# Peptides against a protein of PDB entry 4KTY: the designs that were tried, part 117

Target 1, 266 residues: chain A of PDB entry 4KTY
Amino acid sequence: YVLNDIGVIFYGEVNDIKTRSWSYGQFEDGILDTCLYVMDRAQMDLSGRGNPIKVSRVGSAMVNAKDDEGVLVGSWDNIYAYGVPPSAWTGSVDILLEYRSSENPVRYGQCWVFAGVFNTFLRCLGIPARIVTNYFSAHDNDANLQMDIFLEEDGNVNSKLTKDSVWNYHCWNEAWMTRPDLPVGFGGWQAVDSTPQENSDGMYRCGPASVQAIKHGHVCFQFDAPFVFAEVNSDLIYITAKKDGTHVVENVDATHIGKLIVTKQI

## One batch from the design tools (peptide; made by RFdiffusion4, then SolubleMPNN)

Design b2_p19_3_s2 (from b2_p19_3, 5 letters changed)
Fold by OpenDDE base, seed 1:
Structure b2_p19_3_s2 (fold): chain B 266 residues (1-266), chain A 19 residues (1-19)
Amino acid sequence: as target 1 above (266 residues)
Amino acid sequence: DYEVLATNSDFKKLPRILP
């Protein structure tokens, strides 16, 4: 267990790092019960609830509302008319208790809110967990391990030709566990992410992906290693889309993505 | 007050398939 119920989440820009306080509240009344309720809503078999691999994967799915009426609805449109703006949340407790009482997804979250709630979930269930922030975080949506940036013939970016994108920052979680399903040496910290970004075998979920596997390029290791690898290590591929439909690689930047990955110092 | 877990250079570069 991680006993600290108050955390710090890093955000902002890589050259202007900001901090946000977050109350995890894993020991507050009703929170553990809510975490169990989340697993009930997921229809998770009792035999799997003691397996941190399964629990963290289910958590990554259930902390977001997609697919399964999970905890949080994501929104990035800066309107938030039917709920609470993501920036207004200060901790996990109100979100989880609202979910438990209403039995409906809570509006709204963005990455740090998802990560905060997910961190509470993991810690409540006895899984050591921390929030990490990746500056210049890539979202590879076509599974080619690169960030495609398309240019017009005049050199201007054409944002219509790809759904790939780069976040100035993105937060997710790392959970500590053994990985008997992987080769020796790939236990320890596992990346898990509840922010709904990509479909993983039928659900919006991510991980657990071995941090060691990612660092050493073992993208074939379950779960979602290619996606996590791309988040931290995608090359920027600048491609000119010619009028005749051909693509020409103009430049490759292998240093931009994953510029800095940080967590709260202990 | 942050711990650096990794930077870009910490990750293995894999061969990429370019268009």
Scores: peptide ipSAE 0.619, ipTM 0.936, DockQ to the pose 0.877
Fold by OpenDDE base, seed 2:
Structure b2_p19_3_s2 (fold): chain B 266 residues (1-266), chain A 19 residues (1-19)
Amino acid sequence: as target 1 above (266 residues)
Amino acid sequence: DYEVLATNSDFKKLPRILP
């Protein structure tokens, strides 16, 4: 697996790409023990701890605090009372050691913090992993594989009807593994995401979703392929909600979402 | 520097679901 304990995370805008350094610290004292502790808190059976499919899925759930008192509490309100602002973190070590010491979720994270901590978790457990950044990343919350943007008759966005949203950027992880549960050819890189975005069969988790499956439109392949597909390949559908209750498609943009997906060059 | 893994054009387009 990847031995580099210092990484670079890409963020910002697609036309103004920015970088931040992140210390993974997978070899630091207490970090591996903390990763094992995370799986203990998840009550993961011992037989499954050698299965990267199960480990990565559990990790995607446990790196966020939702549902299971996992590692990080997400916050996007720019207040960050009772904790550390997401931008103040420089690596995974302090977060994981605080979690192990306090045995309570650590405040606060956003996508790159979740991805950084999750990357450490995966690498500690022997799973090759990397952080990827998707510019113009869609958040589909009605599972229809597209971005439905509802407009008033005057052309303004109807925020009440429009449930889907687009991030200027979003970070998640790819983990390398075989997928004996899928057809031949769909192993390799798998998308996994610990940022709490959508409920997946009872928990805020995401993946592993085969990158090859997503690229070839196999959205029925476990896990969470429809959501990941939408993040990188949604069309923007602009819909006018008429006063009589009918919906009219005004425009379709098939080029906006998933404009650029990048990772650190090795 | 970054490595480009994919763009939108690298993904198969599926039929859209119209309301």
Scores: peptide ipSAE 0.630, ipTM 0.938, DockQ to the pose 0.899
Fold by OpenDDE base, seed 4:
Formats: sequence, structure tokens, C-alpha cells
Structure b2_p19_3_s2 (fold): chain B 266 residues (1-266), chain A 19 residues (1-19)
Amino acid sequence: as target 1 above (266 residues)
Amino acid sequence: DYEVLATNSDFKKLPRILP
């Protein structure tokens, strides 16, 4: 795998794919040092720093500020008064160097920013990594591998009855590694995600989840396979909530989520 | 240009529990 210093991140809508340039800067001065600092802040044992499984999982946790004062603070409310709007970032270098200098989380990021910084982190530490974009990406909040969409009796969506949501797009990373902790055949690309979405055994982190495992429905394989599976393969369950409290399934769409997963062409 | 890694149809469908 070729480690490129500049990448392209795909975003937008599935029918209107857009591109964003991102400078990873994994070879820039101070960046490797910052990545090591990140692992230091995570109190990661030296013995584990050579294990891409542990490193990617720690990175997943530490690239976001939740739980551990990691690198980036996420914000999706369009209020960025105390930092930099996510769209203003053009690469990982400024973010990582600011983190190292200030020793405080950097504001602000969204999925592509998290993915960009995480990609730099992985590459700096010798882990082949790429950014992938999933169009119609589900966020399963209740771990049922479904995307529940509740409808009023009049057919309007009731967003208050579930915390499940669908992103028009979501970016995360795939990291290449062997998985001796999994059955043979489930190494290779592993999904890892530093965007804080769900708690995973006490921390906002995600992965590594074997891409092959996800494709074949092995949701019992560590780590966070159910969540990643749901991101790419949740069924949309349209449910009418009746006044009497009963729920009626109106429709099931098994084709909507994970409509398109792309990465930069090599 | 992008490389298509997967689409919805590439993933195994699992049984779902409906309300």
C-alpha cells in the first residue's frame, strides 16, 4: 500500500459526490512525535505500541476528545465560536501540532476531520490506512442492527421516538493488519472510526472491525462489528406509532443503507 | 476518481427482529 501525503476525501450526497483534499502530513516535522504523544496520553504500554490492533483501537479513542482529552472535539451544531469550523481544516498537521503544543483537545471536527487526523496517526505509526466514505451511513443507537424510523399516523416522521439516524455520508478509516485474534481470513482491511458515535466498552471508539467479517455478517467478531455492520447494512424499519401505543411495521427497506462505500482510487 | 469498495448488496443480510 502506498502511503500518500495528500489524499482525497469523498463527501456530499450519493448522487452528487464531492471531493475534499486533505493533507495528511505524516512525514512533517513533529507529527510522528505528536502521534507518540497521543499514545503517551492514552497511557498505552510500550509493549502494545507495536500491535496494530491495539494501536488502531487506542487511536480510535484518542483522536476524539471524549473520555480521555484526545485530539479533536466534535461539533455538529454549527456553533464553532471557540475554535475552527470543521470545514476550515485542510489537513492533519495543524491539528496535531496544536494538540501537541496546547496539550488540550482541538476544536472542532466532524467525520472527515476525524478520519483525516486518524489516517495520519495510523500512517505515522506504520499502519497502512485509507479513508472510506459510506453514503447513507446508519447510526444504530440501540444496537439492534436496524435503523428504526418512526412515523406518525399521518405519515410524518417522528424523530423523538428513536435516536437512530442516517448520515447522508460518513467517513471512517480502514487499516490493514493481520488479525491473529480472529479466525483465518479475517485479516486485511479493518474498519476503525474515531468519530465519536457510540460507547464501546467504556469509551467512544470503534474498531478494528474486520471488513470481511462485516461483509459476511460475523457480528460477533471483535471489535464493534455490530455497530459497523449496522452502519453499512442496517435495514430501514418504518414503524407507525399508533395512539394506543402499538407499533405497526409499515415498510422495510434493506437496500438503502450502505448504498455506496468508496475510497480514493490508487 | 473513486474506487467502489462495496455497495449494500455486498453485505450479508441477517435476520431482523421486528416490532
Scores: peptide ipSAE 0.617, ipTM 0.936, DockQ to the pose 0.877
Fold by OpenDDE base, seed 5:
Structure b2_p19_3_s2 (fold): chain B 266 residues (1-266), chain A 19 residues (1-19)
Amino acid sequence: as target 1 above (266 residues)
Amino acid sequence: DYEVLATNSDFKKLPRILP
């Protein structure tokens, strides 16, 4: 998880899983320096750089450009005229070296690019890390642990009212660390996500969230456990918005989200 | 090849607040 510099990222649909090779290159020239530079840009105190909890949280913030002029600019509108299309990247090295050279955010990334670069960052700094793919990944916008899908009376989705969304797939990272800040048993793999999705205490970042905590519903455990929980275990709530303004729950699907979470087999 | 880390059924269900 630290020494392997080539990986595979899974994407596509749950019933049509696809693979993408990714070169992490954590040992390539200039990459460690760039990772240190990233932490410098984050103004991270030297004393915290040995703490994987702090490092992974800072990394989740800095791998995306939001808030702090971090590494990658996300784009999901199929317009990539001012940079490189996300699908054109084959690894982390070019992205990180461009960031170090230009000292400006690199365009463009989507979830697997963010995850790839973040994986390099973590591994480069000696934190065991892997990329995971969640099929039918929820994006809860209001922290209620539900995917509220509003329907018109004709059964069509009301896009104005429906703010929550479901990715066909989403990639993030798991980092291995002890969690002395949590109860015993909640160390190990921690979910961290650099794809800018939600603001977490003032910054677009996510994690580390204990995987064990998420599995057992401990959403009160720092960091961002409610959001990660929602990504993998939100109920789909289908709500008909009546013309009179009333809401009627039509259906609840508790089995759709987080249908399959995978990683590269070692 | 991939390793399955979890599926939907692996996660604890929590109380929900329905509108």
Scores: peptide ipSAE 0.628, ipTM 0.937, DockQ to the pose 0.896

Design b2_p19_3_s3 (from b2_p19_3, 5 letters changed)
Fold by OpenDDE base, seed 3:
Structure b2_p19_3_s3 (fold): chain B 266 residues (1-266), chain A 19 residues (1-19)
Amino acid sequence: as target 1 above (266 residues)
Amino acid sequence: DYEVLATNSDFKKLPRKLP
């Protein structure tokens, strides 16, 4: 999880799983320097750079360009003017070296690109890390651990009222570390995500959230456990918004989100 | 080839607040 510089990222649909190769290149010339530069740009204290909790949290913020002119600009509009389409990237090296050279955010990324670059960042700094793919990944926008899907009376989704969304797939990272800030048993793999999705205490960042904590419903455990919990375990709540302003719960699906979470087999 | 880390059933279900 540290020494491998080539990986595989899973994407696509749960019933049509696809793979893409990704070169992490954590040992390539200039990459470690760039990772240190990223932490410099984050103005991270030297004392914190040896703490994987702090490093992974800073990394989750800095791999995306939001807030702090971090590494990657996300784009999902299928235009990708003035940059490289997310699908054109084959590894982290070109992205990180461009960032270091230009000192400006690199365009463009989507979840697997963010995860790929973040994986390089973590591994480069000696933190065991892997990329995981969650099929049917929820994006909770209102912090209620649910996917509130509002329907018109005709059964169509009311896009105005529906703020939550579900990705067909989403990639993020798991980083291995001890969690002395948590109760015993909640170390190990920690979910961290650099794809800008929600604001976390002032920045677009996510994690580290204990995988064990998430699995056991400990959403009160730092960091961002509620959001990660929602990504993998939100109930879909289908609500009909009637013309008279009343809401009727039509259905609840507790099995749809987090249908399958996978990683590269070792 | 992939390793299955989890599925929906692996996560604890918590009480949910319906709108």
Scores: peptide ipSAE 0.581, ipTM 0.926, DockQ to the pose 0.887
Fold by OpenDDE base, seed 1:
Structure b2_p19_3_s3 (fold): chain B 266 residues (1-266), chain A 19 residues (1-19)
Amino acid sequence: as target 1 above (266 residues)
Amino acid sequence: DYEVLATNSDFKKLPRKLP
C-alpha cells in the first residue's frame, strides 16, 4: 500500500516543470465507501472486485463521466459554468464526496484531476498506484501509432486534416499488479488512464497496459497498448497534402513524443 | 523532486506505415 495521502503532480512544460499538490485522502471518512459506490454504479460483479485488472479497467471508465455517469466531467474550453474550474480542486475528497452525495457527475476535471481521483480510487481498493506525467504526450486518434501533422503546400500546418494532437503534458496513472493474462515479465506497473481520450471497446477507458510491454513494443498486449504506446512513442509524421489529394511525407521526427515521463520521487 | 521513469529513447521503435 502507498500510505502517503498527499501527493505531487507534475505539469507545465518539459523545460519548465511545475508541481501541484494533491490530497488523495484515501483514508478520510466516506472515501472508501464512495469508491465502493463507484463500483456499484458500474454494476461490477463482486467476483471481479478482487481482480486488480478488472478493477483498474472499471476505474478508468468510471472516473470519467462518459458512458456511465461516472465521477468527473472533463472540460478544456476554459469556460466552466455550472461547476468548479479544474484548477480549483486541491484533492480527491471533495470530488468523491460530492459524487456520492449528489449521485451525479462532478464538474469539472482535466488530466491531473482525473489522475488524482483515479489514484485515490486505486489506493482505496488496495492497488498500489502513482501518477505519472508524460511531456509531449501524443493523442493518436486514428490508431496508426503516428502523430500525423499535415502541411499545406506552403509549409503551414493544416490542423483541419487530422484530429491527432500533442499535449504539452498529460497525466495518467500506473497501477502495480500481476498480469496472469500476459506472458511472464509483463506484470508490475500498468498504465491506466481515466481521462476520456479514446473509445476502448465501447467505453472511454484506457488500460491496464503493461509498461514493460509498451517499452518493448508489444502493442498487441491487452489493454489499449497501441494507444498508450502512441502517447509515449509516436513518430511525428509531417505530411504535405497536395492539391491533387496525394500525400507526401516531408519529414519524420521520432524523438519528440514522450520526451520525459516522471513521477513523484520516493 | 521527480523521478524519471522513461524518456523517448527508452521505447522500442517499431516500423511505421507511412502514407
Scores: peptide ipSAE 0.620, ipTM 0.937, DockQ to the pose 0.879
Fold by OpenDDE base, seed 2:
Structure b2_p19_3_s3 (fold): chain B 266 residues (1-266), chain A 19 residues (1-19)
Amino acid sequence: as target 1 above (266 residues)
Amino acid sequence: DYEVLATNSDFKKLPRKLP
């Protein structure tokens, strides 16, 4: 169990790794109560609150405001006039306490903020958790485990046709738990992500996805293994859309995505 | 300091579906 209430989150570029401090504050007054409140808002049955699989999945949904008036509103448009810029947050405590007090989503977060708050949530509830950063993180929007990048004839990306995207970095969480619902050997670290990226069976949530399952290509294992797999191991498929409507594969890059996945060293 | 959890080469490559 990780007892540190202050952590380090890695971000930036793979060749220029940056760090930011984050105070989790899982032992601060009111934080545990807030985590319980979050589960109450999720209308989570008491019977499931002792199951880290259910708790982490609910947490991945509730830390973001989508669908259920969860904790954080994401914003990536560089306009934060109605709240706090994501970069201004230094820890989870203020966010969680504001949520508990106002009973309204807190503005604003991006991936490291979501990951920070989610990490606090998990740790408060006795689930060992850490933040991981994936450099060159793919966002597969059609669950084909590929990054289909459409190019114009001049070689520039056709943004209209290209629905998939690649983050220079993305942060999510890994939570430690057994997985009785999976075959033997796929417990341990589970990827969970509260940053709203894709709809997962009706909600913006992600995980728990077995890290071992992802590493071994078991994308059929619940939950959201295809999406997490794509984040770390999608092939980049460069496609030129011809004027006649035909598609020509110009290049395939199988080494770009998931170039480096890191966490704070113990 | 960071711990490297994985790199691209640590993941199984699956058959791809070309468009």
Scores: peptide ipSAE 0.584, ipTM 0.929, DockQ to the pose 0.872
Fold by OpenDDE base, seed 4:
Structure b2_p19_3_s3 (fold): chain B 266 residues (1-266), chain A 19 residues (1-19)
Amino acid sequence: as target 1 above (266 residues)
Amino acid sequence: DYEVLATNSDFKKLPRKLP
């Protein structure tokens, strides 16, 4: 696997795909040291640092600041008064070096920033990794493998009845590794996501989830397969909430979520 | 702890929740 220092991240809309460059800087001075520091902050045993499954899962947790004072603080409210706007970052180096220097979470990130930093982390530690972009990416908040969209009787969306949501695009990482903890055939690319979205067994982390498992609907395979499955393959369920409290399914769209998943061509 | 070092200088489309 070719480890490039500069990558491309896809974003925008499915019908108007955009690209941004991202400098991973995995070979820059201090970056590997910072990645080791991240694992130290996570109190990761030395014995586990050679296991890409454990490393990627820890990285997923530590690249975001939640739970463990990890690297990046996410912000989606357009208020960035106490840091750097997510769009201002151009690479991982400044973020990681700032984290190492300050020993405090760096503000602020969104999905591509998390993915960029996480990609650097993985590559620094010898794990082949890439960033993938999923257009129409679902965020299943109640773990039912579907995206619930509630409509009022007048047809307007009632966003108060569910925390489920769809991103126009979402970026995460895939890491290449064997999965001896899974049946044969489910190694290879594993989805890992450091953007804080859902709690996974006590921490905001996601993965590694076998891409092959997701593709074949094996949502029982660790880790976080149901969530990743929902991100790329949940059905949209349009539900009308009646005034009497009853719910009526108006429509089901099985083609909307995961419309396009892309990565940089090697 | 941090000061704002930069602001958005372009009009890139950022991730948004749908609908």
Scores: peptide ipSAE 0.145, ipTM 0.701, DockQ to the pose 0.026

Design b2_p19_3_s4 (from b2_p19_3, 5 letters changed)
Fold by OpenDDE base, seed 4:
Structure b2_p19_3_s4 (fold): chain B 266 residues (1-266), chain A 19 residues (1-19)
Amino acid sequence: as target 1 above (266 residues)
Amino acid sequence: EYEVLATNSDFKKLPRKLP
């Protein structure tokens, strides 16, 4: 497997797919050292550093700054006065070297930035990895494997009744590894996500979740299979909130979420 | 701590949550 140090990240809308170049720079000076430093900051035992399951899970936690002063601070409010706007980044090298130099989280990232840096991290450590983009990506906040959309009686969306949301697109990573902790057949590509979205057993991290497990609905398989499943395959549940506090399901759309998942062609 | 190097003007379509 030949690792390319430059890649393409897909974004935009499902009907207007756009591409963004991203320099991973896994072979650049200081980058591997920085990745090792990241694991040091995570206080990861040496014995675990050879295990791609543990490494990818730690990476998913440490590439974001939450909980552990990891690499990147996320920002989605269009206020970037104390850092670099997410769209200004063109690769992982500057981010990782800045993190190593400053020993402080780097501002700012969004999903493709997290995915880019995480991809570098994985590749540096010998884990085959790629970035995937999911159009109409659900963020299930209450772990019910569905996307709740509440409507007022007048038909307007009431965003206050749920924290569930749908991204027009979301990027995460897939890492190739065996999964001896899972039944036979569930190795291969594993979804891992460093964009801070939900807490997973005490940290903002996600994965590795077996892609095969997700595809076959095995949401009980570690790690974070329910969340990843919801990202790509949750049903939209349109619920009318009545004035008396009762809820009425108006419609269910099982085709909206995960409309398209793409990655760079080899 | 950091100086802003650029703005978002170069990219129109960023991740957004649908209503």
Scores: peptide ipSAE 0.162, ipTM 0.704, DockQ to the pose 0.027
Fold by OpenDDE base, seed 3:
Structure b2_p19_3_s4 (fold): chain B 266 residues (1-266), chain A 19 residues (1-19)
Amino acid sequence: as target 1 above (266 residues)
Amino acid sequence: EYEVLATNSDFKKLPRKLP
């Protein structure tokens, strides 16, 4: 989880799992320096750089360009004219070195690119890390731990009312660390996510959230446990919005989200 | 080859507030 510089990222559909190779390159020339540069850009105190909790949280913010001119600009509109299409990247090295050289965010990334670069960042700094893929990953926009799907009377989704969304898959990272800030038993793997999805206390960042806490429903445990919980365990609430303004719950699906979470087998 | 870390059933269900 630290020494391996080549990995596999899973993507696609839950019933058609695909793989892509990713070169982390945490030992390549200039990569460690770039990771330190990233923390410098974040204005991270030296005293915090040895704390994996702080480092992973800062990393989750800085690997994306939002808020702080971090490493990667996300794009999901299939328009990549001003950079490299997300699918064209094969590893973290070129991205990180470009960032260090240009001192400007690199275009473009999607979840696996963010996860790949973030994985390099974590491993480079001695934090055991892996990439995980969640099939049917929820994006809760209103922090209610649910996917509120509003339907027209004809059964079609009302896109204006429906703010929440579900990814067919989403990749993020798990980082291994102790959590002295949490009760005993909630150390180990921590979910961290650099893909910009939701604002967390002023910045687009996510985690570290204890995997054990999420599994046991401890959404009050820092950081961003409610969001991560929602990603893997949101109920789908199908609501018909009637013309008279009334809402009727048609169905609840508690089994759809977080259908399968996988990582590379060691 | 992948390792299954979790499935939906591995997560505790919490009371949900319906809209």
Scores: peptide ipSAE 0.594, ipTM 0.928, DockQ to the pose 0.893
Fold by OpenDDE base, seed 1:
Structure b2_p19_3_s4 (fold): chain B 266 residues (1-266), chain A 19 residues (1-19)
Amino acid sequence: as target 1 above (266 residues)
Amino acid sequence: EYEVLATNSDFKKLPRKLP
């Protein structure tokens, strides 16, 4: 989890799983220096740099450019005129070195690019980390642990009534650490995500969220447990929006989200 | 070539507030 500098990222559809090679390059020249530079840009106190909880949280914020001129600018509109298309990246090294050289955010990334760079960051700093892929990954925008799907009276989906969405897949990271700030048993793998999805206490960041806490429904455990819980375990709530403004629940699907969560086999 | 970490059924189902 620390020494392997080449990885595989899973993507595609749950029924057609695809693989993408990714070079983490945590031992390449200038990469560790760049990771330290990232923490410098975050104005992270030296006292916190030895704490994987703080480091991973800062990393989740800084790998994306939002809020703090971090490493990567996300783009999902298939227009990448002012940078590199996300699919063109093959590893973290070029991205991190460009960031260090230009001192400006690098364009562009999507989830696997964010996860790849973040994985390098974590591993460089001695935090065991892996990339995980969640198929049918929910993005809960209103913090209700549900995917609200609004239907017209004719049964067609009205996409304008909610910002909730489901990714065919989403990649994030798990980092291994103790969690003295949580009850016993909730250390180990922690979900962290640098893809800018939701604001977490003032910044686009996510985690560390205890995987064990998520599995057992402890959504009150810091950090961002409700959001991560929703990513993997949201119920799909099909709601008919009536013309009179009332909402009627037509159906609930509790099995769709988080269909499959995978990582590279060791 | 992949390790399954979890599936939907591995997560505790919590009560939801319906609209």
Scores: peptide ipSAE 0.638, ipTM 0.939, DockQ to the pose 0.906
Fold by OpenDDE base, seed 2:
Structure b2_p19_3_s4 (fold): chain B 266 residues (1-266), chain A 19 residues (1-19)
Amino acid sequence: as target 1 above (266 residues)
Amino acid sequence: EYEVLATNSDFKKLPRKLP
């Protein structure tokens, strides 16, 4: 595979794709040591540090600050007074070195920042990794593999009732590894996500989920396959909640979510 | 330039429960 220090992250809208340069800096001084430090903070056993399955799962947890005082604090409220706005970051090096130096979570990140730092982490530890962008990415919060969108009588979304959400885009990582814990054929690219979205067995983490498993609907395959499946293949269920308490399904859209998944071309 | 890894149609559709 090609070892690139500088990458490109795609974002924006599906019909107006934008690019952001990102310096991974996996070979920069102190970065590998920082990655080892991250695993130390995770209290990861030495025996597991050679296992890309365990490493990537730990990384997905530790790149975000939730639960374990990991690397990055996420913020989506457009108020970043106590740190660096997510859009101001240009690479992983400053973030990781700040984390190592301060031993405190770094503020702030959003999906592409999480993905950028996570990509560096994986690459530093010898795991081939890339950033992928999913346009119209669903966030299923109840693991039913669908987006329940509740509508008011006027057709507008009822935000109070609607707990699921759809991102115009979302970035996560794919890591290349063998999956001896899965049936033959489900190794290769594994989806891993460090953006804190849902709790997975007590921690905000996601993956590794076999890309092949997701494509073939094997949502029972560890780890977090249902969530990743929903991100790329949820049906949109439009529901009108009537005043009498009844729910009426107005429409079902099975083609909207996961409209386009892209990565940097080699 | 980007590489298309997948689109919606590349994923298996599973039976869904309507609310």
Scores: peptide ipSAE 0.594, ipTM 0.930, DockQ to the pose 0.848

